Peptides against a protein of PDB entry 3T6J. Designs and how they scored, part 182

Target 1, 375 residues: chain A of PDB entry 3T6J
Amino acid sequence: PIVESYIGFIESYRDPFGSRGEFEGFVAVVNKAMSAKFERLVASAEQLLKELPWPPTFEKDKFLTPDFTSLDVLTFAGSGIPAGINIPNYDDLRQTEGFKNVSLGNVLAVAYATQREKLTFLEEDDKDLYILWKGPSFDVQVGLHELLGHGSGKLFVQDEKGAFNFDQETVINPETGEQIQSWYRSGETWDSKFSTIASSYEECRAESVGLYLCLHPQVLEIFGFEGADAEDVIYVNWLNMVRAGLLALEFYTPEAFNWRQAHMQARFVILRVLLEAGEGLVTITPTTGSDGRPDARVRLDRSKIRSVGKPALERFLRRLQVLKSTGDVAGGRALYEGYATVTDAPPECFLTLRDTVLLRKESRKLIVQPNTRLE
Target 2, 372 residues: chain A of PDB entry 3T6J as posed
Amino acid sequence: PIVESYIGFIESYRDPFGSRGEFEGFVAVVNKAMSAKFERLVASAEQLLKELPWPPTFEKDKFLTPDFTSLDVLTFAGSGIPAGINIPNYDDLRQTEGFKNVSLGNVLAVAYREKLTFLEEDDKDLYILWKGPSFDVQVGLHALLGHGSGKLFVQDEKGAFNFDQETVINPETGEQIQSWYRSGETWDSKFSTIASSYEECRAESVGLYLCLHPQVLEIFGFEGADAEDVIYVNWLNMVRAGLLALEFYTPEAFNWRQAHMQARFVILRVLLEAGEGLVTITPTTGSDGRPDARVRLDRSKIRSVGKPALERFLRRLQVLKSTGDVAGGRALYEGYATVTDAPPECFLTLRDTVLLRKESRKLIVQPNTRLE

## One batch from the design tools (peptide; made by RFdiffusion4, then SolubleMPNN)

Design b2_p19_8_s1 (from b2_p19_8, 10 letters changed)
Fold by OpenDDE base, seed 3:
Structure b2_p19_8_s1 (fold): chain B 375 residues (1-375), chain A 19 residues (1-19)
Amino acid sequence: as target 1 above (375 residues)
Amino acid sequence: MTGIAGDVYPIAKEGEVLE
């Protein structure tokens, strides 16, 4: 067996400024069989990157073929166990040296072990489909999120010598139609500039890449889905995201106006974007449960994913990338915090929905790590 | 930035052994 491990100050989610890493580590075994689909994704990555909704000038200058493996985690020491990892967490290194992706396969395998009767906030007609495809769709999402999400985009930089990594005269900001007006200076990083929103913003970008690219036929083919199955995987992936956006309210603290989980904040932002798209794409309906207590239902119109959802997400995702590339903190903060704001304004009444989410909250999940041996 | 797919609700079954 191939054993992989890492240890050190790696993830900065627990730092309010997104800069100081938490000390963590894992030991895992490579699952060769499950890695094959990710290898195919890597083989197509350079082409798929061109499908992202920003100009090539906002993408990395050179494609660096990364590693991507599925890992069965034996031990993970940290505040939480992720479903996937992209390292290093430094954009400059990702651009110049490359990166590595891992999917924590056994984490993914158990992530959706929820029983049908405990599955909250879905229409009854969606529950069986959701249960059937949540695993496969999540594999697709994680692969895209890590490889083409975190692995995409360019930071515009001026180095210590005053040289730019982009042509100031020819590169145009697609949102403004003007030349590039801002960039990262020597010593500035994504985390140092965007600070309190950096982690969640980047997760939102990566999740959006996943949703956007999962619509591409080649992606579904890589993962072995065709025809009706491919469409169901797409539907469930998007459905899972909008549901997660509602569930995310658990991690919002109204009294402090803050979010306690970067990925969940990101998913709420995506939900807001898709709700803003309108046209009946996403509907959240307060209901009364069989127990007489408040409940809710999230509905996604699958027929409107491509016609309504994709264009909305495309525009949003492009804006995220452009603001990131140019180091436009003011614009980025205005955009992201705008969508991350939780109020009780109609029609959604998110603060009221939060009460419903908390009421329907399951007990805190414990992850028990296995013991294993080589025979 | 940090690069993790992160948590979904639920993360795992309560008391579930990851395999």
Scores: peptide ipSAE 0.027, ipTM 0.612, DockQ to the pose 0.271; fails the geometry check
Fold by OpenDDE base, seed 2:
Parts: C-alpha cells; structure tokens; sequence
Structure b2_p19_8_s1 (fold): chain B 375 residues (1-375), chain A 19 residues (1-19)
C-alpha cells in the first residue's frame, strides 16, 4: 500500500492568536478508489475556481495543480482528528509553491455513523434521506472545502522591495468599487493579521466554498451523482451544514463569550447567514421531545437553496474573500464577529437553543485505531 | 490547514486552549 504521514507543529486551532501550531501527526494508507474521485476534482479545479464569486484578480495568478488523496488513517495523534487537510498552512506558500489535500476517509466514515433514533434536530421526513446521503455529501464537502476552499483566493502583498503582486491601478475592490487600499506588508501573514478570528474565518470561507460549489453539476458528476441523487446530495449537504450550525452552540462558552472550536464557529456563522437570507429558507423551531423536555427542529426548504441560499452565500463568501485578500482586519472582524455573536435575542434565542443542544447532546464517539492485514 | 472536523471531534475544548 501507499503510505502517507506527516508530523510536526501544524495546526494552530488551540492557539488563541492562531499562530502557534500544536504538535500532531498521522500515519495513513491511500484509498485508491476514493482518491480517483479527488483526482478528477483536481483535474477540474482550474475551471471550478472560476465559478467562485470573486474577480479573477482576487484569485491566484497561476493555478498550481495540487495532490489530493483519500487516506485511511492508521494512527492520529492530536487534539482532534480532522476529516480533511490542506497543507501548508501558509497562504504565501500556497500561492507560490502549491499545496496538498487529503481526505481522511475512515474518519469520515465514523462521523457518518448515526442511529436514526438518536438523530437530533431533524424532521422525521428528512432522517432517512440524511442517513443515506450524509456520507456521500460529506465526501463532496470535504473535497471542495480542502481543494477549492483552502486552495483558493489571493492575498494582495507588497514585498520588501515595494513591489505589488497586483496592479494597483486596474484592480478594483468589488465591494467598494474603488482601487485596493490595503494589503499585506512584508512579514505580515493571514494568521498574524487576523489573529483570534483567523482560523475560524478561514474555515468559514472554505465551508462556504463547499456549499456554493456543490450546486455545480460538474462537481456532483465527478463524485458519481446525477439526477435525483445529485439533488439529494446537495440537499443533505446544505441540511447538514445548517444542522451543524445549531449543534455548534455546544462549543460556545457564554461566560467567556468565546468559541472552543473553529469549524463549529464557522458553521454557526453560515447558519446565521442563511437565516438572515430569510424567505423561509431555514427555520429552527423549538419543540418538546417525547420525554417532555425541550427539543428543536431544523428545516431547510430544498426549493429555496438556489434561489435564496446561493445568492446569500455568494454575497457573504465574496465579502470574506475580499476582506481576506486586502488584509482588512477591521472589516473582516466586524463582519465575522457580527455573525459569530451568540445572544438570546428573538426570534432564534440562540442561548436558549444552546441549552436544548446541550440537553440533547449525544455521547462523544470514541475513535479506535485500526489494524491492517496482509492478504 | 485542517479542513472539516466531525461533529464529535472538536479540535479544542474549554480549558485546552494554549496560553
């Protein structure tokens, strides 16, 4: 088998300033069958990048073909096991040297496992569909998230010699209609500038890319979905995201006004964006469980994903990218923290919903390290 | 950068953030 590994100070999610990496590592085996799907995605990446809702001037100047493989993890050491990875964690290197993507396939499989009777916050009519398509939709989401999420976008930079990596006279900020007024100086990085919000902000951007591009027929075709199956994968992917946004409240600490998990914060932000879109796209309804205790239901109107959800996500995603590209920390923080704020304000009453989420919390799954056999 | 984390696998928990 083809063996892959990495080890070192890689992910900075546990650093309040998003700068210091936690020491982690894994050993994994390539899943050739699933890797073939990701290779097809890579082959289409250059074209799919053009579908993202920002001008080409805000995208990387040159497409650098990355590697993308599906991995079955044999061992993983760290605070948590991801579903996917995009490395290196330096945007400048991603732009100039390229990057590698991996999907941790067997980790995803564990995440997919949910008993119907224990599946929380979904309508009964959605449960079977959700169970059926959660896995496949998550494969799509991970692929897009890593390759076209983390792998997309340009940082505007002025180097130590004063040279710009963009034309100051011709590049226009699509949000303001003006020339570019801010950029990264020599020595400034995404993490150093955006600091406390950098990790979650980037995860939110990547998740949003996944939701946005999963609507593209070519993406679904790459993963082997057509017709009704493709539409169900789209629906379940979006449904999973809005559900995840509710579940995310578990990882918010009201007393400290902070989030303990970057991806979950990102998912909550996306939920807020989609709720703000209105028009009945997303509805969260407090209910009472069969045990007489608080419960809730999330509803996503399938018919409004493209008409309401996509435009809302498009606008939001464009803003995320523009603010990131220009190094506009003030604007980026205002935008992101605005959506990341958790209050008990109506109609959602998120702090009250948090109590419901905690009440309905499932036991944490245990990850058992697998063994290999020679046959 | 690490991508999606499963619902049950948080990267950080309260009290585990670096000082």
Amino acid sequence: as target 1 above (375 residues)
Amino acid sequence: MTGIAGDVYPIAKEGEVLE
Scores: peptide ipSAE 0.028, ipTM 0.620, DockQ to the pose 0.205; fails the geometry check
Fold by OpenDDE base, seed 4:
Structure b2_p19_8_s1 (fold): chain B 375 residues (1-375), chain A 19 residues (1-19)
Amino acid sequence: as target 1 above (375 residues)
Amino acid sequence: MTGIAGDVYPIAKEGEVLE
């Protein structure tokens, strides 16, 4: 078997300032069969990057073909087990040296296990479809999230010698129409500048890339979906995201006004963006469960994903990238924290919904480290 | 970065973050 591993101070999710890495590591075996679709995605990556809603000047100057491999994890030592990984974490290294992506296949398999009777917050009419396509849609989302989410975008940098990695005279900020007015100075990093929001912000950007690009026919084709199946995968991917945004409330601590999980915060932000888009795209309705206790339903109007959802996400995603590229911490924080704020304001009443989410909370899955042997 | 957490990513307790 082909064995892959990594070890070190890698992820900073447990640092409130996003700077200090947690020591972690894994040993995994390459799943060749499952890697094929990701290889096809890599082959299309350069073209798909052009579909992202920012000018080429805000994308990496040189496309560096990354690795993307599906891995079956034998052991994972860390505070959490991801579905996918993109490394290294430093954006400067990503844009100058390249990066590697992995999908943790057997972790995904665990995530795909869903029992209909335990599936919360969905309309009955969506449950069977959701169960059917959750796995496949999640594969799409993870692939896009890692490769084209974390693997996209450029940081504008002035080096120690005063040289810029962009043309100050010609590069225009698409949001303002003006020349670039801010950048990263020598010694500044994404994490050092954006600090408390850095991890979640980046996850939000990556998740948004996934949702945005999953609408592209080429992506669905790469993953082997066509026609009605492709549309169902899109629908379920978006539905899963908006549901996740509701579920995310579990990870918010009202008393401290903070989030305890970066990805869940990101998903809540996306939910807020899509709710703001209006026009009946997303609806969250408080209900009463069969047990007589509070419940809720999330509805996503499939017919409005492209007409309402995509434009809203496009604008939001572009803003995320522009603010990231320019090192505009003030603007980035204002934008992100605005959407990440949890209040009990109508119509959503998110704090009240949080109580419902907690009431309906499912037990966490237990993941057992596997064995493998040669016979 | 570590990518999508899915529904299997453990909760980091507020008190367990790095100081």
Scores: peptide ipSAE 0.029, ipTM 0.638, DockQ to the pose 0.192; fails the geometry check
Fold by OpenDDE base, seed 1:
Structure b2_p19_8_s1 (fold): chain B 375 residues (1-375), chain A 19 residues (1-19)
Amino acid sequence: as target 1 above (375 residues)
Amino acid sequence: MTGIAGDVYPIAKEGEVLE
């Protein structure tokens, strides 16, 4: 078997300022079959990047082909086990030197193991479909999230010599219609500028890329889905995201007005964006469970994903990227924190829903290191 | 950066800042 590992100060999610990495490491074995799908995705990445909703001037000048591998984790040391990883975390290095992507395949497999009777917040009619396609849809989402999410976009930079990596006279901000008015100065990084929102903001961008690009037939084909299966994978991927946005409320602390998990905050933001789109795309309905206690149902209208959901996500994702590229912290914070705000305002009443989420949460699961043998 | 996580991930103590 091919063994991969990494170790070091890598992820900064535990740092309130998003700057200092937590010491972590893993040992894993390459899953060749799943890696082949990601290799096909990599082969199409340069073309797929053109499908993202920002001008080429906001994308990397030169595509650097990354490595992408599916891994079965033997051991993982850290505060959390991700589904996928994109490293390094420095945008400048990603742009100039490249990056590596991994999918932690067996971690995803564990996440897929949900009993139908314990599956919360979904309509009964969606449960079987959700169980069937959660795994496959998550593979698609992880691939897009890592490769084309974290792996996309350009930072506008003025170097130490005063030179720009973009043409100030010709590059237009698609949101304002004006020339570029802000950028990163020498020594400024994504994390240093956006600080407390940097991690969650970037995860939100990456998740949004996943949802947006999973609508592309070529993406589904790469993963082996066509026709009705492809449409079901799309539906379940979007359904999973809006459900995750509701579940995310567990990780919000009302008393401190803060989020304790970057990805969950990101998923809540996406939920808010899709709710704002309106037109019956997403509906959250408080209900009463069979036990007489509060419950809820999330409904996603499949027929409105492309007509309502995609345009809403397109606009939002473009704004995220433009604000990131230009280093507009004020605009970025205003946008992101606006969607990340949790109140009890109607019609959603998110604080009340949070109580429901907490009431319905499953017991904490423990991931156990597998016993592995060679055959 | 660390990618997406499932509903049960990441595994951390309650109240901690998570990925």
Scores: peptide ipSAE 0.027, ipTM 0.629, DockQ to the pose 0.210; fails the geometry check

Design b2_p19_8_s2 (from b2_p19_8, 9 letters changed)
Fold by OpenDDE base, seed 3:
Structure b2_p19_8_s2 (fold): chain B 375 residues (1-375), chain A 19 residues (1-19)
Amino acid sequence: as target 1 above (375 residues)
Amino acid sequence: MTGVAGDVYPIAKEGEVLE
């Protein structure tokens, strides 16, 4: 078997300023069979990057073919086990040297053993479909999230010699219609500039890329989905995201106005974006459970994903990228914190919904190393 | 930035044989 490992100060999710890495490490075995679909995705990456909703001037100058493997994790030492990884976590290195992607395949495989009776906040009519396609849709989402999410976009930089990596005279900000007014100076990084929102903001961008590009027929074909199956995978992927946005409220602390998990904050932001789109795309309805206690249902109108959801996500995703590229911290913070704000304002009443989410919360799952043998 | 897609609820996995 091919063994892969890493160890060091890698992820900065636990740093309030998003800069200091947590010491972590893993040992894993390459799953060659599961890696094949990601290899096909890599082969199409350069073309798929052109489908992202920003000008080529805001994309990386040169496509660097990354490595993408599915890993069966034997041991993971850290505060949590991710579904996928994109490293290194430095935009300058990703832009100039390249990057590697991994999907933690056995983590994904186990995550989908959800019992129907324990599945919260979905309509009954969606539960069977959700259970059937959660796994496959999540494979698509993780692949897109890592490869084309974290692997996309350009930072505008002025180097130590005063040279720019973009043409100041010709590059136009698509949101303002003006020339580029801000950039990263020498020594400035994504994390150093965006600080407290950097991790969650980037996860939100990557998740949004996944949702946006999963609508592309070529992506679904790469993963082996056609016809009705492809449409169901799309639907369940989007449904999972809006559900996750509701579940995210567990990780919000009202007293401190603080989010405790970057990905969940990101998913809540996406939910807010899709709710703002209106037109019946997403509906959250408070209900009463069979136990007589508060419950809720999330409904996604699958017929409105392309007509309502995609345009809303496109505009939002473009704004995220433009603000990131230009190092516009003020604009980025205003945008992101605006959508990340949790209030009890109608019609959603998110603070009230949070109480429902907490009430319906399952016990924390423990991370246990599997007993594995090589034969 | 950090490049990880994480599920909120990591799941313990039972014993498995890897080749």
Scores: peptide ipSAE 0.022, ipTM 0.580, DockQ to the pose 0.389; fails the geometry check
Fold by OpenDDE base, seed 2:
Structure b2_p19_8_s2 (fold): chain B 375 residues (1-375), chain A 19 residues (1-19)
Amino acid sequence: as target 1 above (375 residues)
Amino acid sequence: MTGVAGDVYPIAKEGEVLE
């Protein structure tokens, strides 16, 4: 088998300053069958990038074709096991040498193995479908998230010599209708400018790309889904995201007004965007469980994903990208923190819902490392 | 600048309850 591994101080999610990496490592083997799907996704990436809701001027001038593989993890050491990885985390290396994407396929399978009776916050009619398609839909989401999420978008830069990587006279900000008025200076980076919101903001952008592009038939075809199956994968992917947005409340600390997990914050933001879209797209209903204690149900109207959800996400995603590209920290912070704010205001009463989420919290799964054998 | 980001898509972070 083809073996892949990495080890070192790689991810900085647990650093309050987002600077120091946590020591992490894995050993994995390539899943050839799933990797072939990701290879096809890579082959289609340049075309799929054009489907993203920003002008070509806000996209990379040249697509650097990455590697993308599905991995079956044999061992993983760290505070948390990712579903997907985009590396390296160094901008200079990513630009000069390219990047690699991986999906940790067997980890996904384990993580989302759910007993029907323990599946929280879903309507009964959705549970079987959710259980059936959660895994496959997540494969799609991870692939899009890593490759076309993190792998998309252009930062406008003025170099040390004063040269711009964009035409100041012709490039128009699609949100303002004006010429570009802000950019990154020499030495400025995404992380340095956006600081405390940078990680979560980028994750939100990447997740949004996944939701947005999973609607594209070509994407679903790449993963082997057509017809009703494709539609079910879409539905479950979106349903999973809105459910995740509710579950995300576990990672909000009201007393400190902060989020403890970047991806969870991102998922909550997406939930807020989709709730704001209205028109019955997403509904969260407080209920009472069979035990007489608080519960909740999340409902996503399948028929409104394309008509209501997609346009809402499109507008939001475009705005995320434009603000990122232009280095507009003030605008970006205002936008993102606005959606990331957790209050007990009606109708959602998110702080009350948080109590419900905590109440319904199940025991954490134990991930046991697999073994291999020679046949 | 191309604007490529390296990151991780988490499924089992510390404290996260996976059902």
Scores: peptide ipSAE 0.025, ipTM 0.571, DockQ to the pose 0.093; fails the geometry check
Fold by OpenDDE base, seed 5:
Structure b2_p19_8_s2 (fold): chain B 375 residues (1-375), chain A 19 residues (1-19)
Amino acid sequence: as target 1 above (375 residues)
Amino acid sequence: MTGVAGDVYPIAKEGEVLE
């Protein structure tokens, strides 16, 4: 088998300022069959990048073909085991030298195992479909998240010599209609500027890219889905995201007014964006469970994903990218923290919903790392 | 950057920072 590994101070999630890496490492075996799907996605990446909702001037000047591999993890040392990875975590290196993507396939497989009777917050009519397509939709989402999420976008930089990596006279901010007014200076990075929100903000951007691009027929074709199956994968992917946004409330600490998990905060933000879109796209309804205790149901109107959801996500995703590219920390923080705020205000009453989420919380699954044997 | 898909929940303790 082909063995891959990585080791070092890589992820900064444990740093409250988002800058210092935690020591982590893994040893994994390449899953050739799954890697082939991601290779097809890589082959289409340059074209798909053009579908993202920002001007080419806000995208990388040159497409650098990345490596994308599906891995079965044998051992992982760190505070948390991810489903996917994009490295290095330096945007300047990503845009000049390239990057590598991995999907931790057997970690994803663990996430797929859900008993129907334990599946919370979904309508009964959605449960079977959700169970059927959760796995495939995750593959799509992770692939897009890593490759075209983390792998997309340009940072506007002024180097040590005072030179810009963009044309100050011709590049226009699509949100303001004006010339670019802010950028990264020498020594400034995404993490150093955006600090406490950097990780979650970037995860939100990447997740949003996944949702947005999964609507493109070519993406589903790459993964082998056509017709009704493709539409079901799309639906379940979006449904999973809005459900995850509700589940995310577990990771909010009201007393400290903060989030404890970057990805979950990101998913909550996306939920808020889609709720704001209105028009019946997403509905969260408090209910009473069969046990007489509080429950809730999330409904996503499939017919409104493209007509309502996509435009809302497009606008939001563009704003995320523009603020990131320009190093506009004030604007970025205002936008992101606005959507990340958890209150008990009607109609959603998120703090009340949080109590329901905690009440319905399942026992944590244990991820047991495998042993190998000779056959 | 690392991604956690779907309903995979990391071990979160009270008082921990984003992970």
Scores: peptide ipSAE 0.022, ipTM 0.629, DockQ to the pose 0.142; fails the geometry check
Fold by OpenDDE base, seed 1:
Structure b2_p19_8_s2 (fold): chain B 375 residues (1-375), chain A 19 residues (1-19)
Amino acid sequence: as target 1 above (375 residues)
Amino acid sequence: MTGVAGDVYPIAKEGEVLE
């Protein structure tokens, strides 16, 4: 088997300012079969990047082919075990030196282990489909999230000599129709500028890229899905995201008006975007469980994913990228925090829904190191 | 950066900021 590992100060999610990395590490074995799918995705990455909803001027000038592998984790030391990783975390290094992607395949498998009878907040008619395609859809989402999410986009920079990495006279901001008015100065980074929202904002962008690009037939084909199966994978991926947005409320602390988990905050933001799109795309309905206690159902209209969901996500994702590229912290914060705000305002009544989420939450799973053998 | 977490929640103490 091929063994991979990493160790160091890597992820900054536990730093309120998003700047100090937590010391973490893993040892894993390469899953060759799944890695082959990611290799095909990498081979298509340069073309797929052109499908993202921003002008080429907001994308990297030169595509640097990354490494992407699926890993079965033997041991992971850290505060959390991710499903996927993109490193390094410095955008400047990603732009100039490249990056590496990994999918933690057996971590995803643990996430798949939810029993049908314990699956919360879904319509009964969706449960079997969800269980069937959750795994495959997650593989797609993780691949896109890491490679084309975190691996996409350009930061506009003025270097220490005053030179720009973009043409100030010709590059137009697609949101304003005007020339670029802000950028990163020498020494400024994504994390240093966006600080408290940097991690969650970037995760939201990456998750949005996943949802957006999973609609592309070539992506589904790379992962081995065609026809009805491809459509089911798309549906379940989007359904999982909106469900996750509801589940995310567990990680919101009303008393402190803050989020405790960057990815879950990101998923809530996406839920809010898709709810705002309206037209019956997403519906959250409070219900009463068989036990007589509060429950809820999330419904996603499959027929409206492309007609309503995609355009909404396109606009949102473009805004995220443009604000990131231009270093517009004020605009970025206003946008992101607006969608990340949790109130009890109708029709959603998110604070009330949070109580329902907490009531229905499953016991925390303990991930344990498996025994392994060579066969 | 750390990617998708799915239904796998980080192991952390109550009140901690999580990835």
Scores: peptide ipSAE 0.023, ipTM 0.619, DockQ to the pose 0.194; fails the geometry check

